# Peptides against a protein of PDB entry 8YR4, part 114

Target 1, 309 residues: chain A of PDB entry 8YR4
Amino acid sequence: PRGSPALQLVVLICLGLMGLERALNVLVPIFYRNIVNLLTEKAPWNSLAWTVTSYVFLKFLQGGGTGSTGFVSNLRTFLWIRVQQFTSRRVELLIFSHLHELSLRWHLGRRTGEVLRIADRGTSSVTGLLSYLVFNVIPTLADIIIGIIYFSMFFNAWFGLIVFLCMSLYLTLTIVVTEWRTKFRRAMNTQENATRARAVDSLLNFETVKYYNAESYEVERYREAIIKYQGLEWKSSASLVLLNQTQNLVIGLGLLAGSLLCAYFVTEQKLQVGDYVLFGTYIIQLYMPLNWFGTYYRMIQTNFIDMEN

## One batch from the design tools (peptide; made by RFdiffusion4, then SolubleMPNN)

Design b2_p18_6_s1 (from b2_p18_6, 15 letters changed)
Fold by OpenDDE base, seed 2:
Structure b2_p18_6_s1 (fold): chain B 309 residues (1-309), chain A 18 residues (1-18)
Amino acid sequence: as target 1 above (309 residues)
Amino acid sequence: EEEEEKRLLEEENELLAA
């Protein structure tokens, strides 16, 4: 944000907090490994208690795995409210000033409510796109890269390859299936709007329908519209189940391959039992934000289309 | 349409979170 040093400082703090979240995503599995190793070695209570307390504190800062948002993420979101409000207001004022520069002929051809709706859509799309890119997409990609580097450096290169192949396949299938699903969702929404329009038209013409005793005819037309809608709704819902099942299958295969390889190296005494637990924990942690990636990808595409219109 | 798309996105997010 140009012109406010306070908001620039808030942006820098938010970027620092995002870096801290990336560090927590590596540290939490490491501390969990250390607990398992200390338990296996029957280490003294003082070292175990300190490591457990440190792990729980790091897990509180991270969140995610407990179904709760972490303290660091909540603090970032709270600080970002002021930056979002400043950005939104700036975009709204730019759109509003541009609308006043448009020709009288353009204004006479449009309703004021339609113009305001276009302005609100434009502001929402820009602010939404920036939020999804900065807070969801970029961090998720960074966590994947950090994960691949970590497994390649601290484990055998085969683990880095498994994570790379699984994440690449997961992302590719998520994009392809999401693009395929978007066609069914668009068709569903179009048919829903058409079904609602028919219901509204029938109800607005209620007196005419009663005069001609056409209630049975209008009910049958509405039933046909509902059946057509439900056929598209089923395709949309079934395609979602297919996406989730495809994602689950890729996760399951990656977890199977990596866990078998880890178990093999533990039997050869090249890895510890804690390293097996670390691998499973870290993989599950990488997959949690990826479940939302398909939704974020579609939101980004919709927001780009809405900005072009 | 936008409120409905937001609602559908929220419902889809709830379905993906379940």
Scores: peptide ipSAE 0.014, ipTM 0.534, DockQ to the pose 0.513
Fold by OpenDDE base, seed 5:
Structure b2_p18_6_s1 (fold): chain B 309 residues (1-309), chain A 18 residues (1-18)
Amino acid sequence: as target 1 above (309 residues)
Amino acid sequence: EEEEEKRLLEEENELLAA
């Protein structure tokens, strides 16, 4: 935000808090590992109690597996409200100024309600795209990279390779299946709009429909439109289930391969029991934000198309 | 369409969060 030093400081604090979230995503599994190892070794109560208390405090700061409900995330979200409002207002004023610079012919060719809808679309697309990129996409990619580095340095290189292959395959399949399903979603939305338009037209012409006793005919036409819509909705929903199941299978295979390898190394006394728990916890933690990646990818595509219009 | 697409995205987010 150019022109407000206070908002620039808030942005820097938010970026610092995002860095702290990334650190917590590594520290929480490590402390959980340490608890499991201390329990296995029957360590003194004082050491165990300190480690458990520290873990619970770090977990409070991090929040749940998504990180979205933690104290640090909530503080970031709270501070970001002012930045978002400033950015939105600035985009709205830019669009409004640009609309006043457009030719009278452009305004006469469009309804005022359509012009306002385009302005609101342009504002929401720019602000939404920035929010999704900065707060969802970039952090998720950073957590994956940090995970690969961590497992490559502190575990065997095979674990880093498993995470890399699993996440690369997950992201690639998510993109490909999301692009494929977008066709079904567009067809569904077009048919929904057509069904709604028919219902509105029938209701606006209610007196004419009643005069001709055509009520049964209009109800049957609406039923046919609903059946056609539901056929497209089923394809959209079934394609979403297929996406989610494909994602679950990829993560499940990665978790299986890595967990078996970890269990083997624990039996060979090369790793501790806590390292097995760490691997499982960390993979599940990476999985939680990745479930939303398909939604984020689609939102990015939609917002890009809306910015070009 | 966009409020509906936002609503559908929110519903899809609720479905992914459940």
Scores: peptide ipSAE 0.014, ipTM 0.523, DockQ to the pose 0.454
Fold by OpenDDE base, seed 3:
Formats: C-alpha cells, sequence, structure tokens
Structure b2_p18_6_s1 (fold): chain B 309 residues (1-309), chain A 18 residues (1-18)
C-alpha cells in the first residue's frame, strides 16, 4: 500500500508471520520425532515432559488439528483485514472513477444495475485472486519446496525425489482433472439457471396456467428439467469424487514408497524410529493444504474469467 | 450465482476437510 507506513508495517508483519508458519511446518514434525525417539530410548521424564510441552505449544501456534486454524494463521488473518479493506476500497474507487470517465452513450446502453454488478464482480475478482494467491497458493508451493529441501538434506536424496515426484504428479493431475471437471460444472450451472427460469416463468404466468388447466403439463416439464439437471449434477459430483480419489492414490503411493524406504533405513540403523513417524506426519501435513489446491485453482480461473468480462 | 458458487466452494471445502 503506497502512502500509509502503518499498513506497510502490517504487510511486513504478515509476511514475517507467513515465514513463521513455514518454520512451524518443519519444526512440529521434528519435535514429534524427538518425542518418539525419547520414548524409545526410555529417556528421563524431565527431558520428555519438556519436549512434549514444547511440541504442544508449537502445535497450538501451527494449528492443523481437526478443523483448527493455528494461532499464527488467525493472527495473520486478523492483521490482514485492514490491508484487505484498504485494497478493496482503492479498487472500488478506481473502478467507480473509470465508470464516470466512460461516455454517456455507454451508460445509456446499459442498466445501472448491470454497471454496478460489473463493478462488484471486478472488485471481488481482483481482491479474491490476490488473497488466494498470497495466502493459499504461494504458501502451499513454498511448503512443498521446503519439504523437498528438508528431506534431501536430512534423510537422503531418494526421499527428496519421492516427495518431488509425488507432489509434481499430484499438482499435474489436480490441474488436469480440475479443468476437465470445470466443463461439467459450467454445464450444470447453465442447466440450473434454465430450470430456475422455467419455474419462475411458470409461477409468473400462474393465471394462464390455471386458465388452461396446464398444471400437470408444467409440472412434467419441470420434472424433465430437474432430471436433466440431476444428470449433470451427478457428473459434477462424480468428477469431484474422482479428483479426491486420484489425489488420495497419489499421496498413498508416495507415502507407501517413502515409508518402506524409511523402514528399510531404520533396519539398517541409518535412521531412528522417530524418523519414520516424522516422514508420515510431514507428508500428511503437506497433503492437508493440497486437498484445497483444486478449489484454489478453480477460484483463480473463475476470477480471471470474471476480470476479462 | 456468486453466493451459490461460494456455498458450493464451502461445501466442497467441507468435503475436502472431512
Amino acid sequence: as target 1 above (309 residues)
Amino acid sequence: EEEEEKRLLEEENELLAA
């Protein structure tokens, strides 16, 4: 934000908190590993209790338990509200100023409600796109890169390669299946709008329908429209299940390959039992935000199309 | 449409979070 040093400081703090979230995503599995190793070694209670307390505190900061956003993520989101409001208001004022610069002939050809809806779509699309890119897409890609580097340095190059191949295949299949799915969703939405329009037209012409005793005919036409909609809805929902299952299979294969390799290195005494638990925990942590990647990709694509219109 | 797309996104997010 140009012109407010206070908002610039808030952006820098938010970037610092994003860096802290990336550090927590590495530290939480490491501390969990250390607990498992200390339990295996039958370490003194004082060292174990300190490590467990530190792990629980780091896990509170990270979040990622059953539906819980972490303290750091919540603090970042809270601080970002002021930056988002400033950005939204600036985009709204720019669009509004641009609308006033347009010719009277352009305004006379459009209804005021259509002009306002175009302005609102334009502001929502820009603000939404920026928020999803900065807070969801970029952090997820950063976590994958950090994960590849971590496993390559602290385990073996083979673990880094497994994570790289698994995540590259996951992202590629997510994009390809999401693009394929988007066609079914667009067809579903178009048929839904057509089904709603038929219901509205039938209800607005209620007197005419009653005059001709055409109620049974209108109900049957509406049933046919619903059946056609449900056929497209089924394709949309089935394609989502296929996406989720494909994602689960890719992560499952990566987890299997890496877990077998980790178990082998533990039997050779090159790794500890805690390192096996770390690998599984870290892969699951990478998987959680990746589930949403298809949704983020679709939102980005929709917002980009809405900006071109 | 945007509220329903947002709701479908929230439902998809709930299905992905479960």
Scores: peptide ipSAE 0.015, ipTM 0.554, DockQ to the pose 0.575
Fold by OpenDDE base, seed 1:
Structure b2_p18_6_s1 (fold): chain B 309 residues (1-309), chain A 18 residues (1-18)
Amino acid sequence: as target 1 above (309 residues)
Amino acid sequence: EEEEEKRLLEEENELLAA
């Protein structure tokens, strides 16, 4: 943000915390591996207890598998509130200034409440898009790249290839199925608004409907609109289940291939038992934020369309 | 429409974060 050195420092701290989250995503599985190896070797209690305590502390900093409940994520979110408020206010004032520069003819054709709703949507779309890009999309892509590099360097090139193919297929299918799903969701929302508009029109004309005893006719027209809506809602919901199941199958196949290969290398004494546990834990950890990627992609598309309007 | 899509997206995000 230009003009506030304090907010620039907060942005740098938030970027540093994002880097720390990426480091935790690598360190947590490594410490869990080390615990399993120390247990397998029947290591002294003091070494085991120190490694377990360090793991639990790192896991507290990372949080639950998505990191959304972690101390570092919560601290980042807390610090970002001021940056978000500054950005929102700046965008809102820019939109408001631009609205005042528009022709009187444009303002006379629109109600003040509609103009304010457009301004609020525009502010919300820009700030939402920036938040999703910076805090969800970029970090998830970074974690995938870090994971590929880590497995390629510390395990074998075959593990890096499995993760690369699995994540590339996952992202590609997520985008393609989300684009396909977006058509059903738009059709659902359009039909919902049409159904609501019909209900409002019938209720505004209640006196006329009652005068002509047309209540049964209006109820039947509303029922037909609901049935049409529910048919589109079912397609939207079924497409979501298909997306989630496709994602689960891709991750399941990647986990199976990598776990079998890891188990084989453990039997050949090239890897330890802890390395098998590390691979499974790391893949599950990468999967958790990826489940949201379809939602983030849709939000990005919606927010871009909303900026063009 | 977009506020309702955003609210539905926030509700989907709350449901998947729970």
Scores: peptide ipSAE 0.013, ipTM 0.504, DockQ to the pose 0.374

Design b2_p18_6_s2 (from b2_p18_6, 16 letters changed)
Fold by OpenDDE base, seed 3:
Structure b2_p18_6_s2 (fold): chain B 309 residues (1-309), chain A 18 residues (1-18)
Amino acid sequence: as target 1 above (309 residues)
Amino acid sequence: DEEEEERLLKLEQEILAS
């Protein structure tokens, strides 16, 4: 934000908090490993209690439990509200100014409600795209890279390779299946709009339908449109289940390969029991934001198409 | 998860309804 030093400071604080989230994503599994190792070694209660308390505090800062966003993420989101409002208002004013620069002939050919809807779509698309890129996509990719580096340096190059292959396959299949799914969703939305239009037209012509006693005929035509819609809805929903299952299988195979390799190195006394738990915890932690990657990719792709139109 | 899924679904519905 050019012109407000206060908003620039808030952006810097938000970037610092994003860096802290990346550090927490590495530290939380490490502290959990250390607890498991201390329990295995039957360490003194004082050292164990301190490590457990530190882990719970770091986990509170990170979040990642079912329904709980971390304190750091919530603080970042709270501070970002002012930056988002400033950006949204700036984009809205730029679109509005551009609409006023357009020819009178362009405005006379369009209804005021259509012009406002184009302005709102443009603002929402840009602001949404920026938010998803900065807060969801980029951090997730950064966590994957940090994970590959961490496993390559502290375990073995084989663990880094397993994570790399697993995440690369996951991302590639997510993109390919999401692009395939988008065709079914577009067909579903087109049929939904056609079914809704038919219902509205039948209700607007209610007097004519009653005059001809054509109520049964209109109901049957509406039923056929609903059945056609439900056939497309089923394809859309089934394709989502297929995406989720494909993602689960890829992560499951990566988890299996890495867990077996980790168990082998523990039997050779090259790794500790806690390192086995660390690997599983870290892979599951990388998986949680990736579940939404298909949704983020679709929203990004939709927003780009809506900006081109 | 369900509330975040509902929020994302509502955000998807708001983005699709706009």
Scores: peptide ipSAE 0.017, ipTM 0.532, DockQ to the pose 0.077; fails the geometry check
Fold by OpenDDE base, seed 1:
Structure b2_p18_6_s2 (fold): chain B 309 residues (1-309), chain A 18 residues (1-18)
Amino acid sequence: as target 1 above (309 residues)
Amino acid sequence: DEEEEERLLKLEQEILAS
């Protein structure tokens, strides 16, 4: 943010915390591996207890598998509130200034409350999109790259290749299926707006409808609009289930291939039992934020199209 | 997870309602 050195420092601290989250995403599985190896070797209680305590502390900092409930994520979110408020206010003032430059005909055709609602939604959508891009999309892509590098260097090139192929296929299918799904969602939203407009028009003309005893006719037209909406809603919901199932299958195949390869290398004494647990834990940890990637991609695509109009 | 899901749902509703 230009003009406030305090907010610039907060942004730098938030970026530092994001870097710490990336480090935790690597360290937590490593410490869990070390616990499993120490348990397998029947190591002394003092070494085991120190490693377990360190793991639990790192897991507290990371939070749940997505990091959304972790101490570092909560601290980042707390510090970011002021930056978000500054950005929202700046966008809102820019939209408001632009609305005042628009022609009198545009303002006479729209109620002030509707204009303010469009401006507020536009501000929230832009600031939300930027937050999701910075805090979810970019970090998830970084975690995938870090994961590929880690598995390639510390396990074997074959593990890095499995993760690369699995994540590349996952991202590609997520994009393709999400673009296909977006058509159904747009059709649903258009029909929802048309159904709502019909209901509002019927209610505004209620006196006329009552005068002509046309209540049954208006109810039947509204019922037909609802049935048409529900047919589009079903297609949207079914397409979401298909996306989620496709994602789950790709991750399941990657987990299967990598887990079998880990198990094989453990039987050959090239890897320890803890390394098998590390791979499974790390892949599941990468999967958790990726589930939302389709939603993020759709939001990005929708906002770009709405900014071009 | 629930709070992020609720934030995503709110943002999705805000973007879909725009």
Scores: peptide ipSAE 0.015, ipTM 0.534, DockQ to the pose 0.077; fails the geometry check
Fold by OpenDDE base, seed 4:
Structure b2_p18_6_s2 (fold): chain B 309 residues (1-309), chain A 18 residues (1-18)
Amino acid sequence: as target 1 above (309 residues)
Amino acid sequence: DEEEEERLLKLEQEILAS
């Protein structure tokens, strides 16, 4: 935002908080490792209590791994409200000014209420997508890269390779299955709109339907449209379950391969018991935001297709 | 988690309804 130094400072603070979230995503597993190692070594209570207290404090700052529940993320979201409002208003004013520059012939062909609805949807979609990319997609990709670097440097190149292959396969399958799923979702939405249009048409013609005693016929026609919709809804929902299960399987295989390798290195006294726990917790922590990546990718694709039409 | 899921679902519905 070029016109407000205060909003520029808020953006810089939000970027700093995003960097802090990335640091917390590394530190929380490390402190959890340290607790397990201190418990294994039967360390003095004072050292253990300090490490546990520090871990709980860091976990409070980080949240449940989804990012949204952490104090740092909540503070970022709170500060970002004013920046989002400024951006939304700017996009809305740009769309509105562009609509006023459009030819009279374009305005005469469209109802004003439909034009405003397209403008509002366009503004919300663009602003929502940008916020989503900046606060969810980019941070998740950064956490994956940081994870690969961390495991490659502090464990072994084999761990970095497992994480790389697991995450690359996860992302690839998420994209491919999401593209496949988008066909079922479009078919569902088209049938939903057609079913709604039939209900609206029947209700607008209520007097005519009542005059001809055609109520039973309209109800049966609506029932058939609902059954057809539910058949498409089932395909959409089943495809989502298949996506989630495929994602879970890929993460499960990565967790299995990495945990077996960790267990082997612990047996060889090259790693500590806490390092095994660190690997498991870190992989699960990467998985939580990745579950949403399919939704992110779909939203990106939909917005690109809607901008081309 | 549930509020963010609902927000994402609403955003997804807004994007799909556009």
Scores: peptide ipSAE 0.015, ipTM 0.537, DockQ to the pose 0.077
Fold by OpenDDE base, seed 5:
Structure b2_p18_6_s2 (fold): chain B 309 residues (1-309), chain A 18 residues (1-18)
Amino acid sequence: as target 1 above (309 residues)
Amino acid sequence: DEEEEERLLKLEQEILAS
């Protein structure tokens, strides 16, 4: 935000809080591992109680597996409200200024309500895209990289390789399947708009429909349009289930391979029982934000196409 | 999670309706 030093400071604080979230994502599994190891070793109560208390405090700061409900995330979200409002207002004013510079012919060809709707959608799309890139996409990629580094340094290099291959395959398949399903979604949206337009036209001409007793004909025509829409909706929804299941299978295979390898190393006394729990917890923690990656990718792709038009 | 999911779904619907 150029021109407000206070908002620039808030952005820097939010970036610092995002860095703290990344540190918590590593520390929480480590402390959980330490609890499991201390329980296994039957360690003194004082050491166990301190580690448990520290874990619960870190978990309160982090929140759930997504990190979205933690104290640090909530504080970041609260501070970001002012930055978002400033950005939104600036985009709205730019769009409004640009609309006033457009030719009278352009304004006469469009209803004022449609122009305002395009302006509001344009503002929300740009502001939304920036927020998703900064707060969801970039942090998720950072957590993956941090995970690969952590497992490569503190575990065997094989664990870092499993995480790398699993996440690379997950991201690649998410992109490919999302691009494939975009065709079904576009077809669905086009048919939805056509069905809505027919319903509106029939309702605007209700006097004519009533005069000709054509009510049954219009209802049947609307039913046919709904059936056609539902056929496209089913393809869109089925393609989403296929995406989610493909993602779940990739993560499941990575979890299986890594968990079996970890269990083997525990039996060989190279790793502790807590390290097995750490691996499982960390993979599940990485999976939670990745579920939304398909949505983020599609939103990015749609907004880029809309900005080129 | 549900509120962020609902916000994401609303934003997805707004972007797709645009």
Scores: peptide ipSAE 0.016, ipTM 0.522, DockQ to the pose 0.078; fails the geometry check

Design b2_p18_6_s3 (from b2_p18_6, 15 letters changed)
Fold by OpenDDE base, seed 4:
Formats: structure tokens, sequence, C-alpha cells
Structure b2_p18_6_s3 (fold): chain B 309 residues (1-309), chain A 18 residues (1-18)
């Protein structure tokens, strides 16, 4: 943000905290590996206790890979509130200024409430898009790249290839299935709005409905609209389950291939037992934020469409 | 339940934005 050195410092601190989260995503599996190796070697209690305590502390900072529950993520979110407010206000003022520059003919053709709703949607869409890109999409992609590099350097090129293929397939299928699913969600939302509009119109015309004793007819029409909505809701929900199951299958296949390869290398004494645990832990950590990737992609796509309208 | 947790996050964001 140009003009406030304090907010610029907060942005730099937030970027530093994002870098720390990436480091924690690598360190947590490494410390967990070290615990397993120390347990296998029957190491002295003092060394084990120190490593376990350090792991638990790092895990507290990380927050289990969801990106929302960790101390570092919470601190970042807290510090970002002021930056978000500044950005939101700036976008809102830019939209408001632009609305005042629009022709009188444009304003006469629209109700003030519609103009405000367009401005609010525009502000929310831009600020939401930026927040999802910076805090969810970019970090997740960075964690994948870091994972590929880590496994390629410290294990074998084959592990890096498995992670690359698994994550590339996961992302591709997530996008394709999410785009397919978006059609069902739009149809559901359109029918939800139509069903709500019918209920509102029936209630606003309550006196007329009462005069004609048409209560049973309006209830039946509302029931038919609900049934039609539920048919679309089922398609939307079933498509979500299909997405989640497809994602789970891809991760499961990647975990299987990599775990078998790791077990093979442990059997050949090229890797330690802790490295097997590291691989599984790291893949699961990559999976947790990726579950939300379809949601983020859809939100990005929706926000772009809402900005074009 | 990504949609429920997303609705809860969108509702929390709406509550925090109100």
Amino acid sequence: as target 1 above (309 residues)
Amino acid sequence: DDEREKRELEEEKKILAS
C-alpha cells in the first residue's frame, strides 16, 4: 500500500510469515522422521524428548497443514486485517468514484440499490480474489514445488516425478471436474433464487391469496419449486462427492506408488524407516490444502464472472 | 465438507464484514 509505511511493514511481515509457513511445511516432516529414526535406534531419552518437544512446537506453529489453525497463520491473518481494510476501502472508493463518472443515462436506468449492490459485489470480488490468490493458491503451489524439489534432491528423481505427476493430475482433474460442477451449481443457485422469489411474491400477495382461498395452491407450487431445487441440489452435492472422491483416489494412488517405492528403498538400506514416514506425512500435508483448491478455483472463476457483469 | 466449512467461512467473513 503506497502512503503508509506502517502498512508496508505489515505486508512485509506477512510475506515473511508466509515464507516461515513454507519452511515449517518442510521442517515438520523432517522432525517427525528424526523422531522415528531416534525411536528405531533406541536413542537416549534426552535426545528423544528434545526432538519430540521441538516437533510439537513446530506443529503448533504450522497448525496441521490446513493453513487456518496454525499460530503463524493466525498471526498472519490478524496482521492482514488492517491491510485488507485498507485495500477494501481503496477499491470501494475507486468503484464509487468511477460510478460518479458514469453518464447520467446509466444512473437513470438503474435503481440506487442495484448500483450499491454492483459496487459491493465488485469490491468483494476483487478483495476476495486477491486474498485467495495470495493466501491460498500461491502458497499451495509453492508447497507443491518445494515438495517436488525436496523429494528430487534428498530421495531420488523418481520420487520427485511421482509427486509431480500426482499433483499435476490432481490439479488438472480438480479444475476439469470443478468447471463441470460449476454448471450444476449455477443451475441450483438460479432455481434457489426463483424458489425464494416465489415465496416472497406469495407472502407479499398474502391478502390476495387469502381472498381467493388459494393457500393450498401456493403451497403446492412452492412444493414443486422445492422438489425442482432439491433435484438440482442433489446434482451439485453428488458432483462434489465425485470431485472429493476423484481427488482422494489420485492422492491415494500417488501415496501408494511413492510408499511402495520408499519401502523398496528402505529394504535395500538406501533409506531409513523415518524416510518412509516422512514421505507419507509430507504427501498428507500437501493433500490437506489441496482439498480446498477446487473451492478456491471456483471462487476465482465466480469472482471474475461477477466482475464482468 | 468443503462447502459447509466454506459456508461457515463465508458466514464468518460476512459476520466479520458486518
Scores: peptide ipSAE 0.020, ipTM 0.592, DockQ to the pose 0.073
Fold by OpenDDE base, seed 2:
Structure b2_p18_6_s3 (fold): chain B 309 residues (1-309), chain A 18 residues (1-18)
Amino acid sequence: as target 1 above (309 residues)
Amino acid sequence: DDEREKRELEEEKKILAS
């Protein structure tokens, strides 16, 4: 943000916290591995207790495993509120200034409430897109890359390849299925708006409907509109289940292939039991943010379309 | 619409989290 050194410092702190989250995503599985190895080796209680305490502290900072947000993520979100408010206000003022520069003919053709609604949608879409890109999409992609590098360096190159293929297939299928289901969602939303419009028109014409005793006819028309809507809603919901199941199958296959390979290398004494546990926990940890990727992709796509209009 | 889309997104988030 130009003109406020305090907000620039907050942005730098938020970027530093994002880097810390990436480090925690590597360290937490490593410490968990170390606990399993120490338990297997029957290590002294003092070493085990320090490692467990350190793991729990790192897990508190990271969050995610219990569905709770971590301390670092909460602190980042808290600090970012001021940056978001500054950005939103700047976009709102730019849109408002631009609206005042538009021709009188453009203003005469539109209601003031419609103009404000366009301005609010535009501001929300831009700020939302930026936030999802910076805080969800980029970090998730970074975690995948870090994971591939980690497994390629500290495990056999085959593990890095399995993670790469699994995540690439997951992302590709998520995009393709999300684009496919977006058609059903658009059709559902269009039919919902049409059903709502029919209900409003029927209620506005209540006196006329009562005069002609046409209540049964209007109810039947509304029922037909609801049935048509529910048919589209079912397609939207079924397509979401199909997406989730496809994602689950890809992760399941990657977990199976990697777990079998880990088990094989443990039997050959090339890896420890803790390394098997590390692989499983790390893959599950990568999966958690990826489950939302389809939602983020759709939000990004919708907001881009709303900005082009 | 944006509050509804946010609620639908929060509900989709709840459905994806369940």
Scores: peptide ipSAE 0.016, ipTM 0.601, DockQ to the pose 0.595; fails the geometry check
Fold by OpenDDE base, seed 1:
Structure b2_p18_6_s3 (fold): chain B 309 residues (1-309), chain A 18 residues (1-18)
Amino acid sequence: as target 1 above (309 residues)
Amino acid sequence: DDEREKRELEEEKKILAS
């Protein structure tokens, strides 16, 4: 942010905390592996207790793996409030200044409430887009790349290839199914707006409807609009279930292939029992933020289209 | 679920921002 060195420092601290979250995503599975190996070797209680305490502390910093509940994520979110407020205010002032530069004809043709709603949508769309890109999309892609590198270097190259193929297929299917689903969601939203407009028009003309005793006719037209909306809502919801199930199947197949390969290497004494547990926990940890990737992609597309209009 | 939980998270963020 230009103009406040304090906010620039906060942005740098937030980027440092994001780097720490990426490091925790690698360290937490490693410490969990070490606990399982120490338990398998029947290591002395003092070494085990220290490793468990260190793991629990790292897990407290990371949170539940969803990235929303960890101490580092909460601290980042807290520090980011001031940056978000600065960015929101800057975008709002830019939109407001641009609205004042528009022709008097544009202002006379639109109600002040509609202009404010466009300004609020524009501000929310830009700030939301930036937050989702920086805090959800980029970190998730970084965690995948770090995971591929880690498994390729510290495991056999076959593990890195399984993770690469699984995540590439997951991302590709998520994008393709989300783009297909976006058509159903747009149709649903258009029909919702049309149904709401009919209800508002009927209620604004309630005296005329009452005078002609046309209440039953307006109720029937509203019922038909609701049935049409519910048919589109069902298609939207069913397409979401299909997306989630497709994602779950891809991750399940990747987890199965990698877990079987890891189990085989453990039986050959090339890997330890803890390495099997590490692979499973790391893949599940990568899956949690990826479940939201389709939602983020759709929000990015919607907000980008709303900025071009 | 992701849309509902995200609407709930955005509503919680709106409630926490109000």
Scores: peptide ipSAE 0.022, ipTM 0.596, DockQ to the pose 0.075; fails the geometry check
Fold by OpenDDE base, seed 5:
Structure b2_p18_6_s3 (fold): chain B 309 residues (1-309), chain A 18 residues (1-18)
Amino acid sequence: as target 1 above (309 residues)
Amino acid sequence: DDEREKRELEEEKKILAS
């Protein structure tokens, strides 16, 4: 936001809070590891109580593993409201100004309600795209990279390789299956709009339908449209289940391989019991935001298409 | 569609956070 130094400061604070969330995503598993190790070693109560209290405080700042409900995330979201409103208003005014610069021929060919819908879609698409990129996609990719570096430096290089292969395969399959699924979703949305249009046309012609006693015919025509819609909805929903199951299998295989390797190194006394718990906890933390990656990717694609129109 | 998809995303996020 070039026009207000106050909003620029808020953006910088939000970026700093995003960096703090990344640090918390590493520190929380480390403190949890330390608790497990201290419990295993039967350490003095004072050391254990301090570590537990520190862990609970860090967990309060982080939230439920996704960071979405943590104090830092809530503070970031609260501060971002003003930035989002400023950005939305600026985009809306730019679109409105551009609409007034368009030819009279363009306006005469379109209904005012359609023009407003295009303006609202354009504003929502730009603001949505920026929010998903900055707050969901980039942080998730950063957490993956930080995870690979952490496991490569503090564990064996094999753990970094497992995380790299697992996450690369996960992202690739998510993109490929999401692109395949988008065809079914577009077909579903087109049929939903056609079914809704038929219902509206039948209700607008209610007097004519009553005059000809054609109510049974219109109900049957609407039923056929619903059955056709449900056939496309089933394909869309089944493709989503397939995506989620494929994602779960990839993460499950990565978790299995890494957990077996951790267990082996613990038996050889190269790693501690807490390191096994850390690995499992960290992989689950990476999985939570990644489950939404397919949805974010689809929304990004839709928003780009809506900006080109 | 985008507001519905945002609401579905927020509801799915609530379901995953619950």
Scores: peptide ipSAE 0.017, ipTM 0.594, DockQ to the pose 0.399

